Peptides against a protein of PDB entry 4J2C. Designs and how they scored, part 39

Target 1, 107 residues: chain A of PDB entry 4J2C
Amino acid sequence: MEDPFFVVKGEVQKAVNTAQGLFQRWTELLQDPSTATREEIDWTTNELRNNLRSIEWDLEDLDETISIVEANPRKFNLDATELSIRKAFITSTRQVVRDMKDQMSTS

## One batch from the design tools (peptide; aimed at target 1 V7 E11)

Design b2_p28_7_s2 (made by RFdiffusion4, then SolubleMPNN; from b2_p28_7, 17 letters changed)
Fold by OpenDDE base, seed 4:
Structure b2_p28_7_s2 (fold): chain B 107 residues (1-107), chain A 28 residues (1-28)
Amino acid sequence: as target 1 above (107 residues)
Amino acid sequence: MMEENRKKFKEYLEEQRKEYEKELEELE
């Protein structure tokens, strides 16, 4: 079966971009209450959390594939370079999500 | 994940998992 990793990676990247946009708006709304309604704050917060959750869910699936492939990279037609790229993507994305979540929890 | 991609990924993951299980069985 064809490797769908890149397709999922693309979805995750889009979700990250969306989350970052929502996060920026979220910070702006909380920084200047005069320009924010409770409804917009709640909507933004919910959308942001949903996006972050979606990303985390997809990353768990992607991470599982890494564990499986690393057992025998050659058998699964992935070289060390490709595995490194995939691992780096998951690690860095997980960090981005964690950073946003940490800031949300401390605001 | 979008439904279309979810299905593809799920199927792929299952296939990979089966191969992984075979590898483990061979090592046991």
Scores: peptide ipSAE 0.226, ipTM 0.696, DockQ to the pose 0.696
OpenDDE base, seeds 1, 2, 3, 5: peptide ipSAE 0.177, 0.190, 0.218, 0.215; ipTM 0.659, 0.670, 0.685, 0.708; seed 1 fails the geometry check

Design b2_p28_7_s3 (made by RFdiffusion4, then SolubleMPNN; from b2_p28_7, 17 letters changed)
Fold by OpenDDE base, seed 4:
Structure b2_p28_7_s3 (fold): chain B 107 residues (1-107), chain A 28 residues (1-28)
Amino acid sequence: as target 1 above (107 residues)
Amino acid sequence: SMQENREKFKKWLEEQKEELKKELEKKA
């Protein structure tokens, strides 16, 4: 394939949505122990961490694609707007992951 | 499938990295 960035981007977006849902549930479980079982807490926590790890792994690859494209702009012919969108996506997604990880580490 | 996409992406990424490496070696 010529430019697989959008494919991985889509998968990252799905993983982010899943992680956000899991994070919300994780927060709810910790806020109200009466509605939480240890099994669900463990499951939610593990699934959340797995999703976050998956996202971080994909973001590393996506970040490398930026370097590749910038190293050979004539081959890929991406305009400045598209490159900015890709960089912004990586940056903002890393921030989202970092925020969730920070909250998990302080709870 | 997701697995196929990941495999295709990894293959593409590796190919591009190798090409870039070769280009850098030529310029060195």
Scores: peptide ipSAE 0.365, ipTM 0.796, DockQ to the pose 0.769
OpenDDE base, seeds 1, 2, 3, 5: peptide ipSAE 0.341, 0.354, 0.353, 0.353; ipTM 0.786, 0.792, 0.794, 0.791

Design b2_p28_7_s4 (made by RFdiffusion4, then SolubleMPNN; from b2_p28_7, 15 letters changed)
Fold by OpenDDE base, seed 2:
Structure b2_p28_7_s4 (fold): chain B 107 residues (1-107), chain A 28 residues (1-28)
Amino acid sequence: as target 1 above (107 residues)
Amino acid sequence: SSKENREKFKEFLEKQKEELKKEEEEKK
């Protein structure tokens, strides 16, 4: 393992892509009931929620790495730019998850 | 595997936390 942050980041990115696809299908199924079975709606909903939960779980771990680096920046030799990029990734991803969750809760 | 990566990541985090704790205690 080269950098544990990047490993988890990659997994988060894959999960986000999957979630976005599921979310799109979820919206389509709810907008056109004639093309939707209850089984597919339930499956899509559950898979989507599972993916979102997985992302949130990973973001918590990634957030801890930020705190660790900030506690001893010299030890890890991460410059301000890299740290900013990592923080931005966590923040933006969390927002993406929040947006999907908000839309699901209003339906 | 994803599970293996998760485990390694957790091990990394725990190691870093312990090291930081130890360093902070030594500085007191």
Scores: peptide ipSAE 0.225, ipTM 0.708, DockQ to the pose 0.678
OpenDDE base, seeds 1, 3, 4, 5: peptide ipSAE 0.172, 0.187, 0.244, 0.202; ipTM 0.666, 0.677, 0.718, 0.688; seeds 3, 4, 5 fail the geometry check

Design b2_p28_8 (made by RFdiffusion4)
Pose (drawn by RFdiffusion4):
Structure b2_p28_8 (pose): chain A 104 residues (1-33, 37-107), chain P 28 residues (1-28)
Amino acid sequence: MEDPFFVVKGEVQKAVNTAQGLFQRWTELLQDPTREEIDWTTNELRNNLRSIEWDLEDLDETISIVEANPRKFNLDATELSIRKAFITSTRQVVRDMKDQMSTS
Amino acid sequence: EAEEEEAETREEELMERLQERLEEHKEE
């Protein structure tokens, strides 16, 4: 088999980009005073978070699985470090948006 | 041995889901 981690990583990268775009418009719709557009933007942004959060759980489990069985997966260590790093950074990116959504 | 079998089943189920997404990606 081929390892699909980077495929799913790519999917997560796109959803974050989409979430970043919606977050920007979401901030605008609040700072320069309708309800229907705000509601749509808010829930689509939450839709992107739902997908990302779920994907990160699975991707994080794959790292746990690879470490429990290193010989089967034969992953370059640097590549593996970068995988954890992606999860770490992406989680921070998502958390940060939600915090701004909570206060704003 | 039961815990190992459960871990293998879980890995297989996770990899099946990720493979399905790779197949769909290649079809595009």

Design b2_p28_8_s1 (made by RFdiffusion4, then SolubleMPNN; from b2_p28_8, 14 letters changed)
Fold by OpenDDE base, seed 2:
Structure b2_p28_8_s1 (fold): chain B 107 residues (1-107), chain A 28 residues (1-28)
Amino acid sequence: as target 1 above (107 residues)
Amino acid sequence: EEARRRAEERERELLEKLQKKLEEAKKK
């Protein structure tokens, strides 16, 4: 049986890559609006926000798994190294999302 | 006792959500 954490982690990573591409395009469109239609700007903005929300939703679930494992470590048999990797992934991903959201809110 | 029951319920629900994502990913 597969560890469901790895599957969700993979989905989050893909969503981050997608969001980064959308963010880059979003930045370009706002720097020179003459190069794109309002429709493209709106589409890019909405898709970016949707991706960021999806990531945040998955991160909340992943973060809760950490609490569950720490409450009963014997049940799940995860070593300290794996737990640290999972925590680091959640923390770093949240920072990436926060950075994009901060730039969007100030534009 | 009540807090433990709620915690176990949350765990079950979360695991079910993650399992669902696993199954969906396998279909792709």
Scores: peptide ipSAE 0.184, ipTM 0.701, DockQ to the pose 0.820
OpenDDE base, seeds 1, 3, 4, 5: peptide ipSAE 0.149, 0.151, 0.170, 0.143; ipTM 0.642, 0.637, 0.658, 0.639; seed 4 fails the geometry check

Design b2_p28_8_s2 (made by RFdiffusion4, then SolubleMPNN; from b2_p28_8, 14 letters changed)
Fold by OpenDDE base, seed 4:
Structure b2_p28_8_s2 (fold): chain B 107 residues (1-107), chain A 28 residues (1-28)
Amino acid sequence: as target 1 above (107 residues)
Amino acid sequence: MEEEKEEEERLKELMEKLQKKLKEAKLK
């Protein structure tokens, strides 16, 4: 079976970019109530939370694959460099999500 | 040895799960 990690990584990265855009809009809406409708606030908030949840879900699956492969990198045809890249991606992405959640008071 | 086998099967399941999620995402 083909290793889907790099493809999922790409999708997660897209989701992160989308979330960051939504987060920016979310902050703008809350900072200037005169330009914010309740409908847009609700939509933005829900979309952002759903996006973050999706990211976290994928990261959990990706993280478990790393845990399994890390014990036997040669058996799974992955070298230390590749594992480091994958692990770093999980760590950094979790931090990005955590930062947004903290600012939303949802963490 | 048995633990390793179980981990390999789990990895396969995760890969299949991720592939399924990707397919579902493409359909949205």
Scores: peptide ipSAE 0.279, ipTM 0.773, DockQ to the pose 0.387
OpenDDE base, seeds 1, 2, 3, 5: peptide ipSAE 0.267, 0.215, 0.215, 0.211; ipTM 0.771, 0.695, 0.691, 0.693; seed 5 fails the geometry check

Design b2_p28_8_s3 (made by RFdiffusion4, then SolubleMPNN; from b2_p28_8, 14 letters changed)
Fold by OpenDDE base, seed 1:
Structure b2_p28_8_s3 (fold): chain B 107 residues (1-107), chain A 28 residues (1-28)
Amino acid sequence: as target 1 above (107 residues)
Amino acid sequence: MEEKEKEEKRMEELMEKLKKKLEEAKKK
């Protein structure tokens, strides 16, 4: 059985970087409406939400793999260090996404 | 052992799902 976790992790990291850039632009557009068009606001908002949704779906799948491994550690040959790295990635990434979503919800 | 086999199958299906998502993302 092949392990695509690190590849998906990389894609999620790229999506996070993209989302952070979009979020920065989103905040700039809302802070200075005179420099913003409705079209750019809508595009930025939609792209940001799509990226965040994509990240969240990937994190759910990645988190599920961890649950399965922990339920049968002998079958899936992952050591404690690797498992900790995977868990930390999911936890920290969820926090980053949550922070952006919270700010969007309150704006 | 039956439960472990079910988890193995679940993991395999999940990993294939992730691989498929990656391939689909590359096509966009």
Scores: peptide ipSAE 0.198, ipTM 0.732, DockQ to the pose 0.367
OpenDDE base, seeds 2, 3, 4, 5: peptide ipSAE 0.145, 0.156, 0.158, 0.153; ipTM 0.656, 0.662, 0.661, 0.665; seed 4 fails the geometry check

## One batch from the design tools (peptide; aimed at target 1 E11 R86)

Design b2_p29_1 (made by RFdiffusion4)
Pose (drawn by RFdiffusion4):
Structure b2_p29_1 (pose): chain A 104 residues (1-33, 37-107), chain P 29 residues (1-29)
Amino acid sequence: MEDPFFVVKGEVQKAVNTAQGLFQRWTELLQDPTREEIDWTTNELRNNLRSIEWDLEDLDETISIVEANPRKFNLDATELSIRKAFITSTRQVVRDMKDQMSTS
Amino acid sequence: STEEETRETELWTMLTARKTTTEAEETTE
């Protein structure tokens, strides 16, 4: 088999980009005074978070699985470090948006 | 354990299915 981690990583990257875009418009719709557009933007943004959060759980489990069985997966250590790093950073990116969504 | 092996197989199968779906979609375009 081929390892799909990077495929799913790519999917997560696109959803984050989409979430970033919606978050920007979401901020605007609040700072320069309708309800229908705000509601649509809010829930689509939450839809992107739902997908990202779920994907990160699975991707994080794969790292746990690889570490429990290193010989089977033969992953370059640097590559593996970068994988954890992606989860770490992406989780921070998502958390930050939600915080701004909570206060704003 | 058996349970851990089952879970690993299920997760990798699911993630691989998503790769296959992405490739099929790109071929259709």

Design b2_p29_1_s1 (made by RFdiffusion4, then SolubleMPNN; from b2_p29_1, 17 letters changed)
Fold by OpenDDE base, seed 2:
Structure b2_p29_1_s1 (fold): chain B 107 residues (1-107), chain A 29 residues (1-29)
Amino acid sequence: as target 1 above (107 residues)
Amino acid sequence: SKEEEEREKELLKKLEEIAKKKKEEEELE
C-alpha cells in the first residue's frame, strides 16, 4: 500500500504547476489589456483561485496527517527525517500560495 | 467542498490501514 501522503503531495505539486501557469497568464493579461478579453481575464482569475483553494485544502489534509503521526509515532513508524521533509513541503507550498494570493490582492 | 471532505476521510482511512498493515507485518516476522 502506497503512503497516501505522497499521493496528495503529487496532486498538490500538479496543482501548483497549474496555478503558476495561470498566475503568469493572469499577470500578462492585466499588464497588456489590448491582448486580453474580459472573458479570458475572468476565466483565468477564477481558475487560478480555484487551484489555490484546492492546494490550501490539500495542505490542511497533509498537515493533519503530520499531527496524527506525531501523536502516534510508534504506530506509523516514521522517522524524524521523513517528518521534517513533509513539514518542509507543506511550509514551502503555503508560502508559494501566499505569494500568489498577496500579488492578486494588490492588483 | 463535500468531495474534498470525502477525500480527507479516505486519506485518514488509508493512514490507518497502513498502520494496521505494518503491525501485521511485524507480528508475522
Scores: peptide ipSAE 0.079, ipTM 0.521, DockQ to the pose 0.089
OpenDDE base, seeds 1, 3, 4, 5: peptide ipSAE 0.051, 0.069, 0.081, 0.053; ipTM 0.512, 0.498, 0.534, 0.523; seed 4 fails the geometry check

Design b2_p29_1_s2 (made by RFdiffusion4, then SolubleMPNN; from b2_p29_1, 18 letters changed)
Fold by OpenDDE base, seed 1:
Structure b2_p29_1_s2 (fold): chain B 107 residues (1-107), chain A 29 residues (1-29)
Amino acid sequence: as target 1 above (107 residues)
Amino acid sequence: SAEEEKREKELMEKLLKKKEEREKKLEEL
């Protein structure tokens, strides 16, 4: 059985990039209503929320994998450095998502 | 990709196994 963490990490990274692009467009649309159609606003908002939700879901799974590894480190042969990197990735990514969500909720 | 799907399935299998193990331990307590 292989370690899929790096694959999921890659997917999360791509989703973050997509979300950041959507977030930028979302802010632009709301800042200039004269150039924004309701259709584009709704589409952008929905796509952004869907991406953020997808990221959060993947992060939860990644957290569970860390718990599994910590429960049986010999089975997965991961050192402390790798575990630290994985935890840091999850923590920092959650912060990025939180920042976007906070701005969306206050707008 | 097929490889990603395979790896994701393996991840889910690991998660399922972990949950089952926790459930068994909880039942034994």
Scores: peptide ipSAE 0.112, ipTM 0.553, DockQ to the pose 0.034
OpenDDE base, seeds 2, 3, 4, 5: peptide ipSAE 0.112, 0.112, 0.111, 0.089; ipTM 0.557, 0.564, 0.561, 0.598; seed 2 fails the geometry check

Design b2_p29_1_s3 (made by RFdiffusion4, then SolubleMPNN; from b2_p29_1, 16 letters changed)
Fold by OpenDDE base, seed 2:
Structure b2_p29_1_s3 (fold): chain B 107 residues (1-107), chain A 29 residues (1-29)
Amino acid sequence: as target 1 above (107 residues)
Amino acid sequence: SMEEERREKELMEKLLKKKEEKEREKLLE
């Protein structure tokens, strides 16, 4: 049976990297709006939100796969170490997204 | 990539199948 978790993980990691760059630019633009146009601010904000939403959607699916694997351990043959790694990735990534969202909501 | 998208689609199909199974189980309860 094919295990697509690593593929989705890769997509999430790419989206996180993109979001981090956009978030950095977003903070810079808000600190000094004269450095760019309003159009760039709006674009950056929109792209950042889109990336964060994409990450959250993928994490929701990844979280569901954890439940599937735990319900059918013999079928997927994943050990406790791998399962722990997957759970840790989901948890830590959710925190990264939450931190960005919190800062955006308070700014 | 297209390959990554295909694999993600397959994951979604598996998730959907699992959800369908859960729905069937609920109907039998």
Scores: peptide ipSAE 0.130, ipTM 0.550, DockQ to the pose 0.034
OpenDDE base, seeds 1, 3, 4, 5: peptide ipSAE 0.105, 0.088, 0.121, 0.111; ipTM 0.584, 0.516, 0.542, 0.539

Design b2_p29_1_s4 (made by RFdiffusion4, then SolubleMPNN; from b2_p29_1, 18 letters changed)
Fold by OpenDDE base, seed 3:
Structure b2_p29_1_s4 (fold): chain B 107 residues (1-107), chain A 29 residues (1-29)
Amino acid sequence: as target 1 above (107 residues)
Amino acid sequence: SEEEKKREEELLKKLEEKKLEREKKLLEE
């Protein structure tokens, strides 16, 4: 039986890294107008938002995998440790996304 | 990616199986 969790996790991790880079650039552009063009600000903002939405979408898929496993544990043979790790990844990633979104909304 | 899409389709299939089991349980009650 195929386990898609690690594949989606990998995509999430890539998107998080990209988002964090964009977020850093976003903050720098807003802090120093002399280095910022309107075009770059708009591009960075849009790309950042798109990445955050992408992450949130993938996290929903990951969350569904958890629900499926918990509904039929005998089928997937994942132990409590693995489930805990997966849940922790989802929770921590959601927090990372929330932190960036909060800072963007207050700026 | 196409590979990810394929795996997501497998996820959906498993989700459907879960729903089927729920329905089966309800009928047996």
Scores: peptide ipSAE 0.111, ipTM 0.538, DockQ to the pose 0.032
OpenDDE base, seeds 1, 2, 4, 5: peptide ipSAE 0.069, 0.101, 0.105, 0.080; ipTM 0.506, 0.546, 0.531, 0.507

Design b2_p29_2 (made by RFdiffusion4)
Pose (drawn by RFdiffusion4):
Parts: sequence; C-alpha cells; structure tokens
Structure b2_p29_2 (pose): chain A 104 residues (1-33, 37-107), chain P 29 residues (1-29)
Amino acid sequence: MEDPFFVVKGEVQKAVNTAQGLFQRWTELLQDPTREEIDWTTNELRNNLRSIEWDLEDLDETISIVEANPRKFNLDATELSIRKAFITSTRQVVRDMKDQMSTS
Amino acid sequence: ERTEHDEKRTEEDETRTENLEKLHEYYKE
C-alpha cells in the first residue's frame, strides 16, 4: 500500500485554510455592526473544526502506531518528526481560533 | 452560493471518508 498520511494532511491543511477564512469574516461580522449570516458562518466554522479535530486524532494515532512498529513502516525519521510537528502546530492553530471565538 | 458550497463540501466529505478508510486500512490492518 501507499501511505495516505500526507493525503489526509493535505485535507487538514485545506480545512484549516477554510476555517481561517471563515474566522476572518466571523470577526468582521462582529466588529462592524445580520443574525442569519453570523449563524451560518459560526456553524460552518465549527463544522471545519469538527473535521479537523477528528482527522488529527487519527493522524496522531498513526504516529503512535508507526513508533510501536518501526520496521513495518520504514519511515524516515525526519519525515516522522515533521508529521508530529504538523499535529502540534495544527492543534495550536485550531485552539487559538476557538479562544478568540470564545472571548469575541 | 450557500447551496453550491454545501454540495461541494458534501463531495469533499465523501472523498475525505474514503481517504480515512484507506488511512485506517494502511495503519490498523
């Protein structure tokens, strides 16, 4: 088989980008005073977070699985470090948006 | 515009589901 980690990584990257865009408009709709648009934007942004959070759990499990069986997966160590790094940074990106959503 | 976005997002969700299934088969089987 081919390893689909980078495919799913690409999918997470696109949802983050979508979430970043919705978050920008979401901030605007609050700072320059309708209800229907705010509700749609809010829930779609939450929809992007739901996908991302889910994907990150699975991707993080794959790193746990690879480390428990290194010979089967033969992953370059640098590549593997970059994979954990992506989860780390993406989790931080998602958490930050939710914090701004909570206070704003 | 919102209908078109929802249609596109459904297609992307279906594709994404298939790729997650492949990720599970690759790492869990």

Design b2_p29_2_s1 (made by RFdiffusion4, then SolubleMPNN; from b2_p29_2, 19 letters changed)
Fold by OpenDDE base, seed 5:
Structure b2_p29_2_s1 (fold): chain B 107 residues (1-107), chain A 29 residues (1-29)
Amino acid sequence: as target 1 above (107 residues)
Amino acid sequence: SREEYQEKKKKEEEEREKKRKELREFYFN
């Protein structure tokens, strides 16, 4: 069986892109009240938050795989560079999610 | 549109779930 980490990574990135689309719409709705109803704002806000929570859940699974690899280095045979790349992806993706959440909480 | 979004999101979630199962099979056994 092939290592599925990079495949899951790709799916998480796709989910982030979807969330960013909702975030952009959310921003537009708040910037121009004439383009949106309260219902649309509420729907967009709710859908965006749900998407972000889903991404965070997936990142936790990816993060746990790193812990498993570090506890069983001979089983997976991943070098330090590979692990660093995986950790960097999780860290940077969490930052992207955090940035959106921070902007939502202050609006 | 919301309809287009929902369709896209549904497919995305299905793919993500399949890949998560593969991840668990590979790492968590």
Scores: peptide ipSAE 0.539, ipTM 0.897, DockQ to the pose 0.810
OpenDDE base, seeds 1, 2, 3, 4: peptide ipSAE 0.536, 0.532, 0.529, 0.536; ipTM 0.897, 0.895, 0.893, 0.896; seed 3 fails the geometry check

Design b2_p29_2_s2 (made by RFdiffusion4, then SolubleMPNN; from b2_p29_2, 19 letters changed)
Fold by OpenDDE base, seed 5:
Structure b2_p29_2_s2 (fold): chain B 107 residues (1-107), chain A 29 residues (1-29)
Amino acid sequence: as target 1 above (107 residues)
Amino acid sequence: EKEKREEERRREEERRKKLREELRKFYYE
């Protein structure tokens, strides 16, 4: 079995791209109420929240794998550079999600 | 468009569920 970490990274990034599209639409709907219905606003908001929640769940799972590798270094044989890359992905993606959530909370 | 986006999200969720299981198998077994 190959390490599925990088595959999960790819799927998380796809989810981030989708969330960013939903976030843009959410912003547009709120900025031009004349072209927006409450139904569309609610739908877009719910889809965005669901997507962000899924991303956060996956990031927690990915973060846990880091802890497992660090506790069992010889089992997985990952070097420090690869671990750094994995940690950086989790950190940067959490920041992107946090920024969207913060803007939604203040609107 | 709404239905298309919902279907895309559902497909992505199913893919991620499978991958979560693969993570469990690889890292916990």
Scores: peptide ipSAE 0.561, ipTM 0.871, DockQ to the pose 0.774
OpenDDE base, seeds 1, 2, 3, 4: peptide ipSAE 0.556, 0.559, 0.551, 0.557; ipTM 0.869, 0.870, 0.866, 0.870

Design b2_p29_2_s3 (made by RFdiffusion4, then SolubleMPNN; from b2_p29_2, 18 letters changed)
Fold by OpenDDE base, seed 2:
Structure b2_p29_2_s3 (fold): chain B 107 residues (1-107), chain A 29 residues (1-29)
Amino acid sequence: as target 1 above (107 residues)
Amino acid sequence: EREKLRKEQEEERKKREENRKKLREFYYS
């Protein structure tokens, strides 16, 4: 069986792109009330939050795989470089999500 | 466009569930 980590990674990346688009629209709506309806603001906010939560969930799943591999290195035979790449992806993606969440919470 | 985004998100949710199953199968087998 092929390691599905990269498949999930790809879906997370796609979700991040979607979230960034929603975040951009969210920002635009709040910056110009004349072009925004409460309905669209609420919808955009809800969709954005849902996307961010989904990403966080996937990252938890990916992070769990790291722990499993580190606990059973011989079973999976992943070198330190590969593990570092995977960890870096999770860390950087969490930061991207955190940045959006922080901006939303302060608005 | 909301409808397009909705469809994309629905597909993503389905894929996530499938991928979670695959992760469990691969890493806990």
Scores: peptide ipSAE 0.564, ipTM 0.869, DockQ to the pose 0.731
OpenDDE base, seeds 1, 3, 4, 5: peptide ipSAE 0.563, 0.558, 0.563, 0.562; ipTM 0.868, 0.863, 0.867, 0.868

Design b2_p29_2_s4 (made by RFdiffusion4, then SolubleMPNN; from b2_p29_2, 18 letters changed)
Fold by OpenDDE base, seed 5:
Structure b2_p29_2_s4 (fold): chain B 107 residues (1-107), chain A 29 residues (1-29)
Amino acid sequence: as target 1 above (107 residues)
Amino acid sequence: SREELRKKQEEERKKREEKRKELHKFYYE
């Protein structure tokens, strides 16, 4: 059985890319009212929030797998480098999400 | 529409649950 961690990781990465695009559009709409309608702003905001929430849910599940692996090292026999990469991915992705959320909350 | 939004949210929820099930199967069983 293949490790589903990488499948979920891939979905998170895709969602991050989508969110970043939506975030960019969101900022553009707020900066230039001449190109923005309330409908588009609301749509973009909702899509962005939904993507960010999806990412956060997946990261929570991925983070749980880390705890399981660390509690059962012999069962999974993961390389220390691989484990660190997984941790780094979760940490860095959370930061990316946090940065976008912080900017949205202040606008 | 509200109905379309509901369906979309449900689909996303199911997708997330499927991923969780696969993770659970691998890491807990």
Scores: peptide ipSAE 0.528, ipTM 0.856, DockQ to the pose 0.467
OpenDDE base, seeds 1, 2, 3, 4: peptide ipSAE 0.522, 0.529, 0.525, 0.528; ipTM 0.852, 0.856, 0.854, 0.856; seed 2 fails the geometry check

Design b2_p29_3 (made by RFdiffusion4)
Pose (drawn by RFdiffusion4):
Structure b2_p29_3 (pose): chain A 104 residues (1-33, 37-107), chain P 29 residues (1-29)
Amino acid sequence: MEDPFFVVKGEVQKAVNTAQGLFQRWTELLQDPTREEIDWTTNELRNNLRSIEWDLEDLDETISIVEANPRKFNLDATELSIRKAFITSTRQVVRDMKDQMSTS
Amino acid sequence: ETALFEAVKDNPERRALYEERIERHEEEE
């Protein structure tokens, strides 16, 4: 088989981009004073977070699986480090948006 | 199986989602 980690990584990257865009408009709709647009934007943004959070759990488990069986997966160590790094950074990106959503 | 499919082997919905994403990716190539 081919390893789909980078495919799913790409999907996560696109959803983050979408979430970043919705978060920007979401901030605007609050700072320059309708209800219907705010509600749609809020819930779509949450929809992006749902997908991202779920994908990150699975991607993080794959790293755990690869480390428990290194010979089967033959992953370059640098490539593997970058994978964990993506999860770390993407989790931080998502958490930060939710914090701004909570206070704003 | 790959590490991603081993991670979701007992979750049919997640497995189907990944299969669809992979299929779409292969069609784009």

Design b2_p29_3_s1 (made by RFdiffusion4, then SolubleMPNN; from b2_p29_3, 19 letters changed)
Fold by OpenDDE base, seed 1:
Structure b2_p29_3_s1 (fold): chain B 107 residues (1-107), chain A 29 residues (1-29)
Amino acid sequence: as target 1 above (107 residues)
Amino acid sequence: MSPLYEAVKDDPERLERVKKLVEEAKKKK
């Protein structure tokens, strides 16, 4: 069977790419109101928030997979390097999400 | 089997959680 971590990771990466595009557009719309309709601002804001929530939920799932493996050290067969890479991905992605959320909350 | 499945194959509760994660991820594609 496929490694479930990479299945979810792939979806997270897609959602991050989508969120980054939405965030860029969101920033552009707020910086130049003359070129922005209220409808597009609302749509972009909602889509961005939805994507960020989805990412956060998936990151919890990824953390759970790590916790499951770590809870059974006798059967654990991932090396320390791979585990570190997985944890680093979660941490870095959470930071990306946090940065966007922080900018949205202060706008 | 993947390392994760191997780690939880004898734990029905955790195995079901892992399987669910995979299915949910596939559903989002």
Scores: peptide ipSAE 0.122, ipTM 0.694, DockQ to the pose 0.213
OpenDDE base, seeds 2, 3, 4, 5: peptide ipSAE 0.041, 0.071, 0.055, 0.082; ipTM 0.567, 0.659, 0.597, 0.657; seed 3 fails the geometry check

Design b2_p29_3_s2 (made by RFdiffusion4, then SolubleMPNN; from b2_p29_3, 14 letters changed)
Fold by OpenDDE base, seed 5:
Structure b2_p29_3_s2 (fold): chain B 107 residues (1-107), chain A 29 residues (1-29)
Amino acid sequence: as target 1 above (107 residues)
Amino acid sequence: MSPLYEAVKDDPERLKRVEELVEKAKEEE
């Protein structure tokens, strides 16, 4: 069985890709009302927000694993390089989500 | 136990979510 961390990481990465596609469509719909229905705008907005919420939820759990491993490193046998990679993933993904959320709140 | 399961073991909702993601990933293999 693969480390569940990487299972969740993989699902988060898929959700990020989906969210980025939805975000692009969301932007297009708001920039050209002639090609946008209220129904599509609402659907796209809801799907986007749901994806972003899912990502944030998973990132909270992944972030907690860092603290757990650092509190008892011998129990989990993770080296400093692996921990750094995991931390970097969480940090960079949070930034991607924040950027989309910031643009949604100002549009 | 995995660090991830240690993180959510006392929260039934979060534990269920993780388990569902693991199961989903298995089905996608």
Scores: peptide ipSAE 0.320, ipTM 0.823, DockQ to the pose 0.753
OpenDDE base, seeds 1, 2, 3, 4: peptide ipSAE 0.084, 0.137, 0.318, 0.312; ipTM 0.648, 0.717, 0.830, 0.820; seed 2 fails the geometry check

